Peptides against a protein of PDB entry 9GMZ. Designs and how they scored, part 33

Target 1, 343 residues: chain A of PDB entry 9GMZ
Amino acid sequence: TGFPLELLTRPATERLAYFENYTVAHPRLKEVYEILMRTIAEPAGASFIFVYGASGVGKTTLRLRVEQKLTELALPKLESDRARVPVVGIEAIAPESRYFNWKEYYTRALITLEEPLIDHKFDYGVRGISRDNFGKINVESKVVAPALRRALENALIHRHPDVFFVDEAQHFGKVASGYKLQDQLDCLKSLANMTGILHCLLGTYELLTFRNLSGQLSRRSVDIHFRRYCADSPEDVQAFKSVLLTFQQHLPLAETPNLVDHWEYFYERTLGCIGTLKDWLKRVLSDALDREATTITLKDLQKRALSVAQCQKMFKEIQEGERQLSETEADVQNLRSALGLGA

## One batch from the design tools (peptide; made by RFdiffusion4, then SolubleMPNN)

Design b1_p10_2_s3 (from b1_p10_2, 5 letters changed)
Fold by OpenDDE base, seed 1:
Structure b1_p10_2_s3 (fold): chain B 343 residues (1-343), chain A 10 residues (1-10)
Amino acid sequence: as target 1 above (343 residues)
Amino acid sequence: MIVVDPLPLP
């Protein structure tokens, strides 16, 4: 089983698009996907889901696959409820200052929520919000953050998405003071409470710091750790090799490259992060297609690899995140023992 | 070695 052989006669753009759209259902992705889908279906009074893991582990791929599945599952209901949006997903912007730009956040959320799957024009009750001829939202510069918040609250209530995704959610934590971070948490909590919409925050391990600042959010949150593959685990190494084999079969090239024999080099330069691996292979595939090459060589891989210095930096960030989680797990066990709940 | 199937693209 591999790519459709007809792709070999297709333009480079179509061959690249095939690989871009291709997703390996690797064990960690499948596990996190099932947990996330179940939690969205049955939040059990949770208002937040936190999905944390290394940069390049595949969080954006997870989000996109969940968005796709929620959309598919909603199709029969959308025929009867033309106002409903099944899911909304945005990326949080890194603050240019020591303050998070809520005006920009609300604007992006409104624009995304009102993308034109829906002919049903809703009045947001806010002056300076309009739709263009294509149904896209236009927000006038004079509209202030509190008005945009009310518009978003009304839109979320009217559209009733099953979940609101915020990718790169660690950017909420990039503020000058703990008090302002608490205000941001309270703002998100208030938005979730006022709308009744489940929020899923996806981010790096920096999201743990954000999660730990509010004991009240922790009581209404579900945590999902999207782990990388670890080279010290034989099972993880086998899973990583399986991913390499699968990608090897789905690179639309005339000659199947041997990726599996280079698994250690792939591991060294991805740290067990499948998103980083896919992005690397995508760059290498693009180069090969531009040259009309029949296969990918080790030299082609080396040309597009992350540097050792980049990998060392990323690995330190991963180790710190994994350490914080291990300490949290130990603290939970210590708390359970101190409470007499046993191991 | 177990090949992991792609997540179904609808």
Scores: peptide ipSAE 0.066, ipTM 0.711, DockQ to the pose 0.171
Fold by OpenDDE base, seed 5:
Structure b1_p10_2_s3 (fold): chain B 343 residues (1-343), chain A 10 residues (1-10)
Amino acid sequence: as target 1 above (343 residues)
Amino acid sequence: MIVVDPLPLP
C-alpha cells in the first residue's frame, strides 16, 4: 500500500509533511531499536548506552521513535505520577570553542526536561532558574555550570526518566586533551550515578574514542552499532532496494517514480545511510511539489544529490570508524583465543 | 509518525 491518494488533492505542505513523518522500519533501524528498547527496560546495572554509526544512518530517527514509544508506554503511569517524564532527549551542540560548553548542555537539558505541559512545578532551589507564565524554564546568565548541574540532578531525580538521550554526543569529545575528555566522561558518569538515570549517547564513530578512553565506562555501558547498508553484502543491497521501493510508494506524487532502478546511484550518494536517503528524497519532493510536478526524474535527483566530494569525505569517515570497530573485534577474538575461550 | 515495514522486493 502506498500513500493515501487523497494527499494528491491536498496542499504541498501537507504532502511534504506526510513524507517527513513517514518512517521506514528498515532492518538495521528495527534491530537497533529492539536492542535499545530492551537495554532501556533492562539496563542490568549499565549507566550508559552508546549508539554509534555513520552520519545520516538514522540515529535521530531511532531516538525519536524510542522517545515516542517510551512516552506511549508511560502514559498509564503518568496519570498517577504527574511529576514523571518518561524520556528526555537533547542534541549536544558542537562547541564554538575548543571546549564543550557544560553550562549550555545543562541549560538545554533542563529546558527539555521541564517542558511546559508538566503541571508539577518543581523548585530546583537554584537562584536564577525560573518558570515563565507558560511554564517554560528561564535560566539567567548569572547561573554557573555547577548550579545548573545541581538543578539538572534534582530535575532528573524528580522526573525520573527511563532514559536520558544525548544526540550528536561526539561533541563531548571535541576537547583539546585526553585528560579533559576523561574529566568530561567522569562528569557524565557522575551525573548518571548521582541521578540513577540511564544515559544514552548517540553519535558518530567518534564515540568509540569514549569507549577506549574509559575502561570504567566500558564496564557500565552497552554498545550498539548502528550499521549502514554495505554494497558488498547482498542482503544489505536487498534491504536498501526494499527501502527505495518503500519510499517510492510513499512519495505523494501522481506518478510513482522508479527509484529502485537507480539504486546504485542512490547508494553512491548515500553510502547506504537511510537518513541521508530520506533527506535527499525530502528535498527532491519539496522541489517537485513547488513545481507541481507529477513525478520525480533522475535530473531532479541529481540536482539535490550530495556532491561526489561530500560522499568521498563521508566515506573516509565511515571507513575509519568501521576499521576501528573491526580492529576491536579482532582484538577481542585474539584476547579470547589467548584466554583459551576459543574464537 | 507513520512507521511502516519495508516492502518486499518483487
Scores: peptide ipSAE 0.137, ipTM 0.849, DockQ to the pose 0.942
Fold by OpenDDE base, seed 4:
Structure b1_p10_2_s3 (fold): chain B 343 residues (1-343), chain A 10 residues (1-10)
Amino acid sequence: as target 1 above (343 residues)
Amino acid sequence: MIVVDPLPLP
């Protein structure tokens, strides 16, 4: 079963949108999805979930699928509780300055909580926050970060989401000192505690620095490792090839390209990260559609591939993250052995 | 949004 053949007669924009909206439920995505959904349903007193993994492993895809599912599950309750938002998801941005912009973070979170479709108006209790004629939140420039925080706390309590997602959460860690990093974590911890809302931070292996700095968060956090596919695992190679075969059948082109025969080249330029693979194929598909091409060639792939230098940099970052996790697992095993708990 | 399980390798 491939793409709908009717797409071949449709505009390039519709063909590209089909592929963009297409998701392969690959084994690692499915595993992490089930763990995350279960943890959100039964947080067991956790205030935080950390989802960490390589850049381009598919964390944003995971978030969007969980947000969709939580929204679908909440629909019957939303008919009776028009104030409720089932889930909130934001992306943390890299600060332009040496300091994380909390004012911008709180503003973006408030705007995301207050989607135009929410009939129930909420009073934030803060002057300079209003809704426009289109129901969009307007925050006046004079509103200070502590006031925006109080507005967000009140909004989160009132809207009562099952989870608050922060994607690219490693950007909280881009502070000039370990002390400032602790202050950022204490701010997030305070927000979760004051609202009673479960926070899920998704990010790169740089999130491990956050986990290690806050011995207090570790007691109230659940960790989820979103692994890439590894070339030294036959099962992982098989799963990666299966994903290539699936994408091959779902590229809306007249002639099906042979992606599977080039699996080593795809692995070299994605490091086993399915998000990186999908984004690459999307760029190549866009170029092919713009040229009205019948298929994708190896030359088309090479034109949109990450450079070897980019892949080498990404691979070093992955190896360092995987090493830190392996050391943590070894430390746990050593602790268990030292406690007389069998290996 | 379409979610599909990966195809088995032949």
Scores: peptide ipSAE 0.136, ipTM 0.850, DockQ to the pose 0.952; fails the geometry check
Fold by OpenDDE base, seed 2:
Structure b1_p10_2_s3 (fold): chain B 343 residues (1-343), chain A 10 residues (1-10)
Amino acid sequence: as target 1 above (343 residues)
Amino acid sequence: MIVVDPLPLP
């Protein structure tokens, strides 16, 4: 069980594309996937889902897999409702300034909602929003953020997606001096309430700041922690080694590299984050294919590894996020005990 | 996009 052997006779671009498009359904990814799919199907009055975890844990991979599955499940309904879009997924952009760019956010959301295959032309009721001859949305530079918001509200109501995904959602936390993060949250709440569309925000542990600031969000949100694998857990170490074994069999190289024997080095430089691991292996595979190498070596891995200083920085950010969650879990247990509920 | 379950360790 491995990659198709015919890939060894294919161009380097096709070999790399195979590995890029490959996903290991590791235990934490499966767990979060099932929780997320269930929550989208039965939101129980929730307006938000928060998915938080370490940078490089695999949140974008999770989003893309859920988008694919929701699209597949919606196909029979799309035949009867030609206006419907099953799912929308965007990435929030880091602002060039100290301020989140709402105009850019609304523009990207509108462009993503309007797939070229949607025959049903929708009038947004906003001057300066048009479709080109290919059906692509064009937004004129003169269109202001409040007008783009109204256009997005109308589009979301008309297209009625089961969920609206926002990846890298910690970028909403980048506010001007003198503005409150609460104002950004109230803007998002208003958009979800006006459209009736469930929003899923994926991001780093910086999303915990959003969770803590709004007791009103907590009443209308589902929280999902996408955990990394921990080296102090024998089960997590076994799962991490199993992922390495799976990746080594799916690297389209003539000789299968032994990644599992180097598991401690992979763990040291990924902190148990499978997305970081996959991106590292992609870089190393690309270098190997460029050299027409038969395999990858420890030296090839070392050339593309994150530095120790970068890993130390990432680990401090993870430890702070995990600490904040542990305190919240302890507060829940204390509340349960005070209510006479068992642990 | 190919999704594969992780292989059991030997």
Scores: peptide ipSAE 0.155, ipTM 0.859, DockQ to the pose 0.952

Design b1_p10_3_s1 (from b1_p10_3, 4 letters changed)
Fold by OpenDDE base, seed 5:
Structure b1_p10_3_s1 (fold): chain B 343 residues (1-343), chain A 10 residues (1-10)
Amino acid sequence: as target 1 above (343 residues)
Amino acid sequence: VIEVEPVPLP
């Protein structure tokens, strides 16, 4: 079934919001969602989950969907345990400096963990961390990173989320030396171990560097590859076309645009990344609604498409990540063969 | 509400 037809009589803002809030359960998203939900439920002694994939593949959508589901599942328990938070999710900020800002990370984590809806006020025992009258955490500038860490450790222990999400986690890797990267990973590992909270790091293929640098994290991590759709796979092409079909049915326009007939152009400009596709369609829909257009045209699509140069850059980054994974898989097979374990 | 509709398999 397409969008609710009543939306055609609604304001442009509501029509856009409908599409923004619409999520296609495409095969790769569903697969990764199921693996992630299972891993969160049964971490089997894992302290980390790594979810890696292309920029714009839909990792943030995955995170938000899992956060929603974990919240829904926790509701019956939250009635009895008002201190508990079922899930916490933050986005890691790209450091302005060559070094990851732990103070900012801990501050953001604390602010997110301590949303105003939590009735149970916890005193973190840290001077300069307070709650306003609305229950929002305020962190004074004088609070140092080690104190914020202790506050976050205490908060995580007290709130006991099923998982702690860090989106754009490749930003931990933007440290000038391999040693500093290891120190960052050891810091995260220590936080996970001290709190007993499972950490899920979502990011680009740059997260593979974390997997390779920490043989200790690899032993206590679950890896989830969020793949894009590949044009060399007939199944992936079919899935991508099905996503286009679904999106065209859920664009709240008077005339259903034919997106599927242009699937190659959509693939060329998204590289099989559904998040990139959705963002593109969202921009085009916004333009169409602003013009009170009945449909979208190829010309409207072209106006909001990523440039060929942008796509070429993104594709090189994807190819490098996919290559590193393929090499790792080949190395595992070679290792197995060398161990006398059949390929 | 984020409605997740399954992509109809063709």
Scores: peptide ipSAE 0.033, ipTM 0.723, DockQ to the pose 0.526
Fold by OpenDDE base, seed 1:
Structure b1_p10_3_s1 (fold): chain B 343 residues (1-343), chain A 10 residues (1-10)
Amino acid sequence: as target 1 above (343 residues)
Amino acid sequence: VIEVEPVPLP
């Protein structure tokens, strides 16, 4: 099983798009996908889901696949309820200042929530919010953050998505003081409570710091750790090699490259992060297609690899995140033991 | 030997 052979006669753009859209159901992605889908279906009174893991582990791929599945599952209901949006997903922007830009957040959330081909014009009761001829929301510069919040609250209530995704959510934590971080947490908590909409925050291990600052959010949150593959685990190495084999078969090239024989080099330059691996292979495939090459070589791989210095930096960030989780797990175990809940 | 080949998510 591999790519459709007809792709070899297709334009480079179509061949690249095939690989871009191709998603390997690797064990960690499948596990996190199933946990996330189940948690969205049955939140059990949770208002938040935290999905944390290394940069390039595949969190955005996870989000997009869940969004696709939730949309598919909602189709029969959308025929009867034309106001409903099944899912909304945004990316949080890094603050340019020591303050999070809530106005920009609310604007982006509102725009994204109203992008669906929904004929039902909802009046948000806010002056300076309009729709164009394509149904896209236009927000006038004079509209202030509290008005945009009310518009978003009304939109979320009216559209009633099964989940609100916020990718790169660690950017909420990038503020000048702990007090302002608490105010941001309270703002998110208030938005979830006022709308009744489940929020899923995806991000790096910096989300752990954000999560730990609010003992009230922790009581209403589900945690999902999206782990990388570890070279010290034989099972993880086998899974990583299987992903390489699958990508090898799905690169739309005339000659199948041998990626598996170079698994250690792929591991060294991805740290076991499949998103980083896919992005690397995408760059290499693009270069090969531009040259009308029949295959990819080790030199082609080396040309687009992350530098050793980049990998060392990323690895330090991963190790710190994994350490914080291990300490949290140990603290939970110690707390359970101290409470007499020891197994 | 690679025993398990991941499939694409539907």
Scores: peptide ipSAE 0.085, ipTM 0.714, DockQ to the pose 0.146
Fold by OpenDDE base, seed 3:
Structure b1_p10_3_s1 (fold): chain B 343 residues (1-343), chain A 10 residues (1-10)
Amino acid sequence: as target 1 above (343 residues)
Amino acid sequence: VIEVEPVPLP
């Protein structure tokens, strides 16, 4: 099994797009996908799902796969209920300022909820929100954040998505010194409560700080840890090598590169994060296609690798997140033991 | 080697 050989005669743009759109269903992705899908189907009174893991572990890929699946499952109902949106996903933007831009967040969320494919025009009851001739929402600069929030609440209630995704949700935590991350969480909690819509926040281990700040959110949240592959686990090493094998077969090049023989170097420069691996291979593939190369070499890989300094920084951030989780697991075990619940 | 099933994203 490999890429369609016909791609070798296609433009570089199509060859690159094939690899960009290609997803390896690696074991950790499958596991987290199944947990997330079950949790969305049966939230059991949860208002939030937190999906946390290393940068580049594949959280955005997970989101996109869940969005696709929820859309596919909803298609039969969407024919009868044209107002319904099965899922909505937004990426949180890193604030340029010390403060999270809620106006921009609400605007982007409204735009995403009201993509042109939705024939059912909803009146938001807010002056300065209009649709252009293409059905795209335009928000006038005069519209204030509280009005945009009400418009989003009404849109979420009317569209009834099964889940609202916020990717890169650690950006809610980038609040200036003295502003409480708590206020941002209370705002999100209020939005979830007012709409009745399940929210899924995807982000780095920085999301763990959110759990510690709101003892009330913890009772209404489900936590999903998207783990990287660890080199100290033989099973994880095997899974990582299998991913490399799959990628080498799906690089649309005339000669299949040997990635698997370099697995240690790939692990060193990705820390077991498959998203980081895919992004690295995309860059290398792009460079190879631009040169009309028949294959990729170790030298081509080295040119586009993360630096050792970048990997060391990323690894420290991962170790701190994994440590915090291990401490939490130990605390749970200590609590169970203290309650007379066996290990 | 565990074969990892490819899934294309649309």
Scores: peptide ipSAE 0.029, ipTM 0.681, DockQ to the pose 0.168
Fold by OpenDDE base, seed 2:
Structure b1_p10_3_s1 (fold): chain B 343 residues (1-343), chain A 10 residues (1-10)
Amino acid sequence: as target 1 above (343 residues)
Amino acid sequence: VIEVEPVPLP
């Protein structure tokens, strides 16, 4: 089964939007989705979930799918509890000034948590936080970060989401010279403890630095590794080829391109990261639609590929993250052996 | 609702 053939008669914008909104349920995405959904349903006293993996592995896609499913599952409860929001998800912003902007973070979290369509309006008791005529939250520039934090704590308690997602969470690691990353972690831990809301931080392997710095967070966190596909695994190569076949069937073009025959080239330029692959194909599809092309060629792919130098840089960052995880797994095995527990 | 379509296993 491929894309709806009627799309071939539709505008280029609608054809592109179809592919942008399409998601392949690849094995690693499904595995991490199931683990994450189970962990949200049964946190077992955890305050944090860490989801880490390569840039472009598909973490944002995972988040959006979980948010959608949690919203669907909560609909019957929302009829009786008009104050509840089932899930909230934000993206952490890279700071301009080398320091994480907590004021901006709290503001974005409040705006996202307060859906305009929610019937029960909450008063935060903070001067300079208001609603416009459309019910949208407005935060005046004079409101300071400690007041915004209290407003967010009150909002999270009142709305009681099953989870609070923070994407690109490695940006919490952007601290001033002389400040400790530990202080940022203690701030997040305090927010989770004060609200009783489970936090899920999604990010790159830079999140491993957060894991290693706090033995107290490690006791209250669940770790989920979102792995890329590896070319040295026959099973991973087969899964990657299956993803290419699926994307090939869902490109709304008159002639189906043969992506699978070029799997090694796709692997070379994506490092087994499906998000990187999808974004590459989106760019190539957009170019093809602009030219009213019937298919995608190897030349079209080459025009929008990441450079070899970009791939080499990304691969070094992946290898360092995978190495750090392998060392941690070995440390766990050494600890088990020292305790007289079998492997 | 964006459906997650299963990857066809080859």
Scores: peptide ipSAE 0.020, ipTM 0.633, DockQ to the pose 0.562

